# Ledger of designs, part 56: peptides against a protein of PDB entry 4GMN

Target 1, 375 residues: chain A of PDB entry 4GMN
Amino acid sequence: RYANITLLALVTLASIGTDFQETLVKGNQGSRESPISAADEEWNGFDDADGDAMDVDQKSSSGEDQEEDYEEIDVKEDDEDDDDDSITSEMQADMERVVGADGTDDGDLEDLPTLRELIQTAVPQLIRLSNLPIDSDESLTIQSHALSALNNISWTISCLEFANGENANIHNAWYPTAKKIWRKTILPILEADSADLKLATQVTSLAWAVARVLHGETPTDGNPHRKFISLYHSSKQQAGGNSNSIEEPEDPFQGLGVKCIGVVGSLAHDPAPIEVNREVGVFLVTLLRQSNNVPPAEIVEALNQLFDIYGDEELACDKEVFWKDGFLKHLEEFLPKMRTLTKGIDKRTQPELRTRADEALLNLGRFVQYKKKHA

## One batch from the design tools (peptide; aimed at target 1 T18 N151 L160)

Design b2_p21_7_s4 (made by RFdiffusion4, then SolubleMPNN; from b2_p21_7, 10 letters changed)
Fold by OpenDDE base, seed 3:
Structure b2_p21_7_s4 (fold): chain B 375 residues (1-375), chain A 21 residues (1-21)
Amino acid sequence: as target 1 above (375 residues)
Amino acid sequence: SFTDEIRRKLIERLRKLPRPE
């Protein structure tokens, strides 16, 4: 009985985190419908003229039109309004306020009572549940659900804009809690060195969400970047040995490798220690050099992380790592490989991966040009 | 920065947020 109530509460907290993210995404899309005036700058495609029209005589096989009378099964969509009563009217009101609020500088969530209770009351309980001794299948299930709920909440918060002092109240309330999740949930699980790839994936997803807010201010105790780099390599060794289909997640960007890259990239941002930045930068550049054996989604994420880490020439990591370790040369040498990789992705079967690869390729060309101009 | 000069306009269009679990 108590277990079922706890599980239901954890599922509800996970769903709340998802629905909150969807609302934030919709709210951010609505604000972005500022009419980008169609500057119809005709990008004149290069007139590469010489496509010899080889006449392939396709034989007209006259297959008979069997009119199979597909009876339209009038599937009455019973609109079961599953009023998923999971979102209280108070939660919806808080979500609407988070999308609309010029956050006051006061780290008080007085205007966001549900978000306050989520951060101050629910998250501390989830941290406790994620740290319970695993002594039963029930305790393992509780840990997994607690990690899922923490993941969804942390991802949702990491999707808020915090640049230029936006949402400063939420940032200030979340920041100490994010550090607590890192120190109390993420680090202990990473130190337990569990062979459970599912648990490793969950904790790495959570770590990425947390590190997307904390960046280089993420606690460096015990060199967690090295643990995630090790986990990346270990996950590749396990996948290569057993032809047993660990069902690769249907979404290429949900893979453990992508998540590891996202974590370590986020950890390497200023004001991270320069040696942490160097170790991560070398790891990411090494993935590009070994790209023949790296999934395209991981290459896309590694490029995005490199652009975010080394996009500012005023940062110490630009001089002491990017230029000193010769990263520009490796990025320039990778351009033709990235073009080939991107062109090899089928737009029909993997439209998202292709779109993200086309973006990363465009940004790689621009980044190389930018760095050459600002050398 | 590269973000200020070039990337800001592109990131706004194409960053699909990671999906929650």
Scores: peptide ipSAE 0.152, ipTM 0.785, DockQ to the pose 0.366
OpenDDE base, seeds 1, 2, 4, 5: peptide ipSAE 0.120, 0.065, 0.147, 0.143; ipTM 0.754, 0.780, 0.781, 0.754; seed 5 fails the geometry check

Design b2_p21_8 (made by RFdiffusion4)
Pose (drawn by RFdiffusion4):
Structure b2_p21_8 (pose): chain A 285 residues (1-30, 108-237, 251-375), chain P 21 residues (1-21)
Amino acid sequence: RYANITLLALVTLASIGTDFQETLVKGNQGDLEDLPTLRELIQTAVPQLIRLSNLPIDSDESLTIQSHALSALNNISWTISCLEFANGENANIHNAWYPTAKKIWRKTILPILEADSADLKLATQVTSLAWAVARVLHGETPTDGNPHRKFISLYHSSKQDPFQGLGVKCIGVVGSLAHDPAPIEVNREVGVFLVTLLRQSNNVPPAEIVEALNQLFDIYGDEELACDKEVFWKDGFLKHLEEFLPKMRTLTKGIDKRTQPELRTRADEALLNLGRFVQYKKKHA
Amino acid sequence: AELREEVEKTTLEHHREEKPP
């Protein structure tokens, strides 16, 4: 039963995690009672995956179970995070998912992040999941082991298709958990790291630049948030952004629209937003 | 405020076009 009984079940649950995304798209061209697949995924499939993700690991074979269990959690978390939850959007699904997303973080992402060593493949897997979960949690994400510091160190140290880089994952997840209403110091650190990436953009891969700009726009674009005054202005983030604007223009034009298009068009939007962003705040003390 | 909402929508569209890593 081994090859069939366990591994097959996980790979299939993960595929189900991937393909539910198509239900969301096709459903649009036309208490999760209306979405039983999603209801079963959250209430039934996910609790078992958290259990499997936790357990040793005493042997290599269970090293594969953990990996597959992380793959399924990743696919589901990703797909769910492809929903709009801003404002009151998709509130039914948000309440069904949010506590579970907190559990995945506390019971899965965090213990694994506690033992630093050693894998790159695994370090890549946890960050991908953590990025998916934090996209929904938005600074409501737990601040316990000061995880942003660990993902920050993971970025620099793993320095030794542009948007699949682990570095992009480190930027996204640390950027997502630093939105309001996060601890103002946690936000300060993450914001400083994201801005430092620009000041020292001399060697940062273009995709990581685009993600850093999107994360910053996403965080500091509301003057009512304590961190806009407490960090963005207190530390003068505005100067680095004004200084980076010329540097951002040349790197964007440095990208071959023909090889490859997505990064180019995506970077064009970031500079566009970067310019609009430098104006809006320039207008606010 | 409005810019943040535009950025979130644009980012979400990009994520919808992508498959999970």

Design b2_p21_8_s1 (made by RFdiffusion4, then SolubleMPNN; from b2_p21_8, 10 letters changed)
Fold by OpenDDE base, seed 3:
Structure b2_p21_8_s1 (fold): chain B 375 residues (1-375), chain A 21 residues (1-21)
Amino acid sequence: as target 1 above (375 residues)
Amino acid sequence: MELREENRRKRLEFLRSRKPP
């Protein structure tokens, strides 16, 4: 009984984290629909091009009318009005405020009561539940659901705009909690060195969401970037050996390899220690050099991380790593390989992966030209 | 500057369009 209530509450918190993301997407779409003026549909005329009437013959096959009397099973949909609308409506109202808030408010979530309660009350309990000793299948299930809820919340918050001081109140409230998730949940699980790839995928997803906010200010204790690089390599060795393929996620960007690249890339941003930046930069450039055996989604993520890390010439990592370790040459040599890789992705079967690869290829060309101009 | 911001924005839009796993 208590276990089922705890599991239900964890599922609800994970759902709430998802619904909060959907409201972010809708709120950002509504602000960009400036009314396209319905005015200038110039009705360009009826050009009369001669449709040659090919006579396809009327073969009249008289199939007999078997009246199969389908008994209408009147399935009474009992509309159980699930009262879940109340929590979702409060989160929607908080999200509408986040999207509309002019970034002037000093760090207090006074106008965001649901988000405040989520960060200050729910997340600390989820951190506690994710850190319980695993002594039963029930405790393992609770940990998995607590990690799922933390993941969804952390991803949603990481999708807020924090550039130029936007959402500074939310950033300031989340930042200490994100560091707590890192130190209390992520690091202990990574240090336990579990052979559980499901748990590793969950903690890596959470780590990416957290690192997308903390960037180079993510705690460097115990060199977590090396643990994620090791996890990347270990996951590739396991996938190559057993025909019991863990079902590759339908979304190529939800793979453990992409998540590992996303984490380590985020950890390497300024103000990360130059040695952490170097180790990650060398890892990412090495993936491009070995691209023949790397999934296209991982190449796309590795390129995007390299552009984000080394896009600014004023940063210490540009001089001390990018130029010093000769990364430009490796990116130039990768351009023809990226063109071949991108062209090899079928637009019909993998339209999203193709779009993201076309963008990454365009950006790689622009980035190489930029770096050559600023050499 | 402008190209980096456009790339960042497109990546953020892409990540926002994804349901949490």
Scores: peptide ipSAE 0.057, ipTM 0.758, DockQ to the pose 0.677
OpenDDE base, seeds 1, 2, 4, 5: peptide ipSAE 0.025, 0.059, 0.055, 0.060; ipTM 0.705, 0.766, 0.759, 0.765; seeds 1, 2, 4, 5 fail the geometry check

Design b2_p21_8_s2 (made by RFdiffusion4, then SolubleMPNN; from b2_p21_8, 9 letters changed)
Fold by OpenDDE base, seed 4:
Structure b2_p21_8_s2 (fold): chain B 375 residues (1-375), chain A 21 residues (1-21)
Amino acid sequence: as target 1 above (375 residues)
Amino acid sequence: MELREEVRRQRLEFLRKRKPP
């Protein structure tokens, strides 16, 4: 009973995080007419594993029919359906305010009650649930759902614009909470050295969402960038050893390798320590050099991270890492390989991957040209 | 600055069109 209620509440909080994202996407699309088809990713329910029906020999014991007339207690299912519509309407109204605020209304977080309660009340409980002792399959399930809810919320918030002081109220409310997620959820799971690839994927997704807001201000305690680089390499070793298809996620950008690149790239942004930036930059450039053995989606993400990290010549990492370690040469040498890679992606079977690769190729050409002018 | 902002904006627009992973 209590487990089921906790799981339901965690699923509801994960749904809330998704519905906020859908509203954010719709609000951003209302400014640009083109419907992206909702693929109904139906929640693939719990496949109940094959209960081997142990053939229990029915010993026939003739017990006498006492017809006890059980009065059918008509349990009125109280239609609890009325409370869900109200929350969804308030959530929609909050996201419409966040997305529809042309940056003249410094909407206080007071004007965003649902988002406020999500950040201030729900997320601290999710952090608590994600950090419970794992002693049962039930506690693992609770952790997984708590991580899923934290992931969806963190991703949704990370899709808000925070440049130029936009959504500063939300940023200021989220920032301490994001640091708490990092220190209380992400770091402990990364330190547990779990061989669970599913858990590693969940925590890495959450880490990416959190690091997309915190950037180089993400806590550097215990060198988490090295843990994610190690996880990247470990994930590649496991994929090479078992010809049992770990079903590559249908979306190439949902792969653990992409998520690891996204995390470490985000961690390397200013004001990250120059040594953290260097280790990540060298990792990313090494992926480009080894591109023949790297999935196209990981190359796209690695390029995008390199552009975000080194796109600003005023940052210390430009002089101290990009120019000192000769990254421009590696990017220029990669340009013809990226053209070949991008052309190899079928537009019919992988339209998104092709679009993202065409974009990354265009940006690589522009970036190389930009850096050559500012050399 | 200008190239970084354009690349970042295009990437942000893409990420905003995705459901949370």
Scores: peptide ipSAE 0.024, ipTM 0.682, DockQ to the pose 0.758
OpenDDE base, seeds 1, 2, 3, 5: peptide ipSAE 0.019, 0.024, 0.022, 0.021; ipTM 0.673, 0.682, 0.677, 0.684

Design b2_p21_8_s3 (made by RFdiffusion4, then SolubleMPNN; from b2_p21_8, 10 letters changed)
Fold by OpenDDE base, seed 2:
Structure b2_p21_8_s3 (fold): chain B 375 residues (1-375), chain A 21 residues (1-21)
Amino acid sequence: as target 1 above (375 residues)
Amino acid sequence: MELREENRRLRLEFLRSRKPP
């Protein structure tokens, strides 16, 4: 009974985290629909062209009466109105405030009661549940659901814009909680060195969501970037040896390799220690050099991380790592390989992967040109 | 700055359109 209530609450919190993201996406799309003035394109009436009535003749053939009694399976359309009424009116109102707030309203978390309760009340409980001693299948299930709920909440918050002081109130409320998730949930699971790839995927997803907000301010205790690089390599070795294919997720961007790249890339942003930045930068550039053996989605993510890390010439990592370690040459040499890779992706079977590869190729060309102008 | 902001925007737009993993 208590376990079932706990599981239901965890599933509900994971749902709320997803619905909160969907509401954010809808609100951010609505602000971009400038009303395309319905230009009154006068629908010029289609001229009634008199096309000839071909008299196709009557032939009456009387074929036999096999009354196959098709039982009308009254498919009751159970309108399962999946009233996915999971979006509380309060959560929708909070999201409308977050999206509609011109970034000048330092709207206190007082104006965001649902988000406040998620951060202040729910997340601290999820952290506790993710740290339960694993002694039963029930405790494993609770941990998995707690990680899922933390993941969804953390991803949703990581989709907010925090640049230029936007959503500073939410950032300031989330930041200490994100550090707590890192230290109390992520690090202990990484230190346990579990061979459980499901758990590794869950914790890596959560780590990416958290690191997308904390960046180079992510706690460096225990060199977590090296653990995720090790996990990346271990995941590739396991996929090569056991024909028990970890079912590669249908979405190539949900793969453990992509998630590892996303984490370590985020950890390498300023103000990360230069040695952390270098180790990650060398890892990412090495993936590009070895691209023949790397999934296209991982190449796309590695490129995007390199652009985000080294896109600012004023940062210490530009001089001390990017230029010093000769990364521009490797990126320039990778351009023709990226063109070949992108062209090799079937638009029909993998339209998203192709779109993201086309974008990454465009951005790679722009980035190389940018860096050559600032050399 | 301009290229970084454009790349970041395109990436954020994509990440916002995706359900949590």
Scores: peptide ipSAE 0.057, ipTM 0.761, DockQ to the pose 0.772
OpenDDE base, seeds 1, 3, 4, 5: peptide ipSAE 0.044, 0.052, 0.055, 0.055; ipTM 0.746, 0.754, 0.758, 0.759; seed 4 fails the geometry check

Design b2_p21_8_s4 (made by RFdiffusion4, then SolubleMPNN; from b2_p21_8, 9 letters changed)
Fold by OpenDDE base, seed 5:
Structure b2_p21_8_s4 (fold): chain B 375 residues (1-375), chain A 21 residues (1-21)
Amino acid sequence: as target 1 above (375 residues)
Amino acid sequence: MELQEENRKKTLEFLRSRKPP
């Protein structure tokens, strides 16, 4: 009885976190639909003139048109009006205030009552539930749902812009809570060294969401970046041995490897210790060098993290790591491999992965050019 | 200096403008 009520409350808190995330993503997309003017600057292709016409005989095989009569399966759209009554009018009003706030709102969390209650009331209980002794399948289920709810809330908050003092009220309220999640939930589970890949994936997802806000200010106790690098390598060793189909997540970006890269990349941002930054940077560059054995989604994430970590030449890590350890050469040598990798992704079967790979390839070219100009 | 700073800002803005996952 109490367990079912607790589980229902945890599922509801997890739903609230997802619905808020979707609304923030949609709101931020609407504001960023400033039309990228396709300045079709016609890249005047190089006039490589060399005209050796090899006459390959086009033998016209007339393939017969078999009109396969595809029976139009009248999929009745059952309009299940899933009245997703999950979004309360108060939550919708909080989302509208957060999306409409141009960062000049010195508004207290008093103006965001639902978000306030999530941060101040719900999260401390979720931290407690995630730390219960695991003595039964019921306690394991409660932990999993508590981690899911913490993940969704943390991801939602990580989708807010905090640059230049935007959403400073939310940042100031979340920051100490995010550090509590890290110290009280993430670190203890990582230190327990569980062989449970499901638990490891949940904790790594939560760690990424938290680290997307804390960046290099994430608590460095116990060298968490090395634990996630170790987890990355361990996950690859297990995938190679047992053909027990861990159902590859339908989304390539939901893989444990991508999540590990996202965490360690986020942990390596300024003001992270230069040693932490170096170990992460070397790990990420090593993935690019080994790209033939690395999933494309992990390469895309590793590139994005490298651009975010080393994009600012004013940061200490630019001089002390990027230039000192010769990362530009590795990125330049990877550029042809990235072109081949991106072209090998089928646009029909993996449209999102292809789009993100095309973007990462474009960014890699621009980043290499930028760094060469500032060498 | 100004053109270099403007190009730096545009590059940083472009890198930051990447869609969140």
Scores: peptide ipSAE 0.026, ipTM 0.593, DockQ to the pose 0.112
OpenDDE base, seeds 1, 2, 3, 4: peptide ipSAE 0.024, 0.006, 0.007, 0.006; ipTM 0.586, 0.413, 0.411, 0.398

## One batch from the design tools (peptide; aimed at target 1 F253)

Design b2_p22_1 (made by RFdiffusion4)
Pose (drawn by RFdiffusion4):
Structure b2_p22_1 (pose): chain A 285 residues (1-30, 108-237, 251-375), chain P 22 residues (1-22)
Amino acid sequence: RYANITLLALVTLASIGTDFQETLVKGNQGDLEDLPTLRELIQTAVPQLIRLSNLPIDSDESLTIQSHALSALNNISWTISCLEFANGENANIHNAWYPTAKKIWRKTILPILEADSADLKLATQVTSLAWAVARVLHGETPTDGNPHRKFISLYHSSKQDPFQGLGVKCIGVVGSLAHDPAPIEVNREVGVFLVTLLRQSNNVPPAEIVEALNQLFDIYGDEELACDKEVFWKDGFLKHLEEFLPKMRTLTKGIDKRTQPELRTRADEALLNLGRFVQYKKKHA
Amino acid sequence: AMTEQLKAAYELDMKEIEKRLE
């Protein structure tokens, strides 16, 4: 039963995680009672995957179970984070998911992040999941082992398709958990790292630049948030952004529209937003 | 699949950023 009984179940649950995304798209061209597949994925499929993700690992074979269990958690978490939850959007699904997303973080992402060593493949798998979970949690994400510091160190050290880079994952997840209402110091660190990326943009891959700009726009674009005054202004983030604007223009034009298009058009939107962003705050003390 | 998920996530983020800038 081994090859069929266990691995097949996980790979299939992960595929179900992937393909539910098509239900969301096709459903649009036309208490999760209306979404039984999603209901079963969260209430039934996910608790078992958290269990499997936790357990050793005593042997290589269970090294594969953990990996596959992480793949399924990843696909589900990702698909779910493809929903709009800003404002009151999709509130029914948000309440069904949010506590579970917290569990995945505490019981899965965090213990694995506790033992630094050693894998790159696995380090890549946990960051991808953590990024998916934090895109829903938005600074409500737990601040326990100061995880942002670990993902920050993971970025620099793993320095040794543009958007699948692990570095992009480190930027996104640290950036997502530093939104309000996060600890103002956690925000300061993450914001400093994101801005430092620009000051030293001399060698940062263009995709990581685009993600850093999007994360910053996503965090410091509301003057009512304590971190806009407590960090953005207190540390003068505005100067680096004004200084980076010329540097951002040349790197964008340095991207072959024809080889490859997506990064180019995405970077164009970031500079566009970067310009609009430098104006809006320039208007606010 | 991962690329599709990234595109969808990116589009949502852009909508939020545009709304905040407006």

Design b2_p22_1_s2 (made by RFdiffusion4, then SolubleMPNN; from b2_p22_1, 14 letters changed)
Fold by OpenDDE base, seed 3:
Structure b2_p22_1_s2 (fold): chain B 375 residues (1-375), chain A 22 residues (1-22)
Amino acid sequence: as target 1 above (375 residues)
Amino acid sequence: SERKFLQLQYELQQKRINKKLS
């Protein structure tokens, strides 16, 4: 009884995190019905579906397709008006305020009561539940659901714009909580050195969401970037040995390898210690050099992280790492390989992966030209 | 030139965010 209520509450908190994201998406969009797949899918970030809609003028060939009169079977969907509308309406009102608020810089969430309760009341309980001793299948299930709820909340918050002092109140409220998730949930699970790849995937997804807000201000205690690099290599060794297909996620960007790259890339941003930046930069450039054995999605993510880390020439990492360690040469030598890799992706079977690869290829060419002009 | 690359990255990221948010 209590277990089922706790699980239901955790599923509801995970759903709240996804619905909050969908509401942020819908609040910045007009009324495009994205199909709500009501699946308990752990949200793993925005898939960067920047389909540059090249207007392919598909000339409408007026094929006289025969009107086969399919009898509309009037299936009366009984609209069970489930009472879920009340929480969704308060969340929607908070999201409309987040999108509209030139907010005060004080970290006060008085005008955002649902988000305040998520950060101040729910997240501390989820951190507690994720840290319970695992002594039963029930405690393992509770940990998994607590991690999923933390993931969805953290991802949703990581999708808010903070770069120009926007949403500063939310940033200031979230920042100490994000550091608490990192220190109390992420680090202990990474230190337990579990062979559980499901748990490793969940904690790495959460770590990416948290690191997308904290960037180079993410706590460097215990060198977490090295733990994620180690996890990346360990995951590749396990996948190569046993023909027991751990079901590769249908989405190439949801793979543990991509998540590890996203985490370590985010950790390497300024003001990260130069040695952390160097170790991550060398790891990412090494993936490009070994690209023949690396999934295309991981190459796309590694390129994006390299552009974001080394895009600014005023940063200490530009002189002390990028130029000093000769990264430009490796990026220039990779450009022909990236063209071949991108052309090898079928647009019909993997349209998103192809779009993201075409974009990363375009950006790589621009980035190399930029760095050559600023040499 | 930097402003053009960072602005193009920002415009690409903002187009990414705005196309995922569209």
Scores: peptide ipSAE 0.034, ipTM 0.678, DockQ to the pose 0.060
OpenDDE base, seeds 1, 2, 4, 5: peptide ipSAE 0.018, 0.034, 0.032, 0.033; ipTM 0.642, 0.680, 0.670, 0.673; seeds 1, 5 fail the geometry check

Design b2_p22_1_s3 (made by RFdiffusion4, then SolubleMPNN; from b2_p22_1, 14 letters changed)
Fold by OpenDDE base, seed 2:
Structure b2_p22_1_s3 (fold): chain B 375 residues (1-375), chain A 22 residues (1-22)
Amino acid sequence: as target 1 above (375 residues)
Amino acid sequence: SEKKFLKLANELRQKRINEKLS
């Protein structure tokens, strides 16, 4: 009875985190609809050139009516889009305020009561539930749902812009909670050395979402970047040995390998220790060098992480790692391989992967040109 | 789903890349 209520509450919290994201996306799109001023492009009247109507003859060939009555079984796929449209009017109002709020520096989410309660009241309980002793299938289920809820909340918050002091109130409220998720949920699970790839995938997803906000300020206790690099390698070894295809998620970007790359890339951002940055940078560049044996989605994510880490020439890692370790040369040498890789992705079967690879290829060309100008 | 998050995260990345490389 208590378990079912806890599970329902966890599912509801995971849903709320998704709905909150959708409202963020809508709010950010609404700000981009600056009214395109209808430039009155005077429709210059296309001159009525009298082009001769050639009478192509009507030949009425009466071919026979074989009524093959293919009963079109109208399989109504009732796409029960369970659009659980339960975006509370209060959550929607909070989201409209996030998009419109002038940067009041006060870490008081006074104007965001729903988000405040989510961060201050719900998340600490989810952290507790994720740390329950695993003694039963029920405790495993509770942990999985708690991780799912934490994942959705953390990802939603990680999709806010925090650059240039944007959303500083939300950042300041989330930051201590994000560190608590890292220390109390992520690290203990990573240290438990579980062979459970499902749990490893869940914790790695959560770690990525958390690290996308904390960046190089993520707690370095126990060298978590090395644990995720080790997890990356271990996941590749297990996939090669057991003919139990761990169902590679149908989405190539949901793979454990991509998630590991996303985590370690995020951990390597300034102000990460230069040694951490170097170890991650070398890992990412090594994936590009070994690209023949690396899934395309992992290559796309590795490139994106390299752009995010080394896209700022003022950072210490640019001089001490990027230039010193000769990363530009490796990126230039990879450019023709990336063109071949991207062209090898079928647009029909993998349209998203192809689009993301085309974008990463474009960005790689731009990034190489940028770095050559600022050399 | 995490897919929607990754899409938005990528859009934000592409915005930042365009702002830095323009």
Scores: peptide ipSAE 0.354, ipTM 0.900, DockQ to the pose 0.687
OpenDDE base, seeds 1, 3, 4, 5: peptide ipSAE 0.352, 0.350, 0.339, 0.342; ipTM 0.901, 0.900, 0.894, 0.897

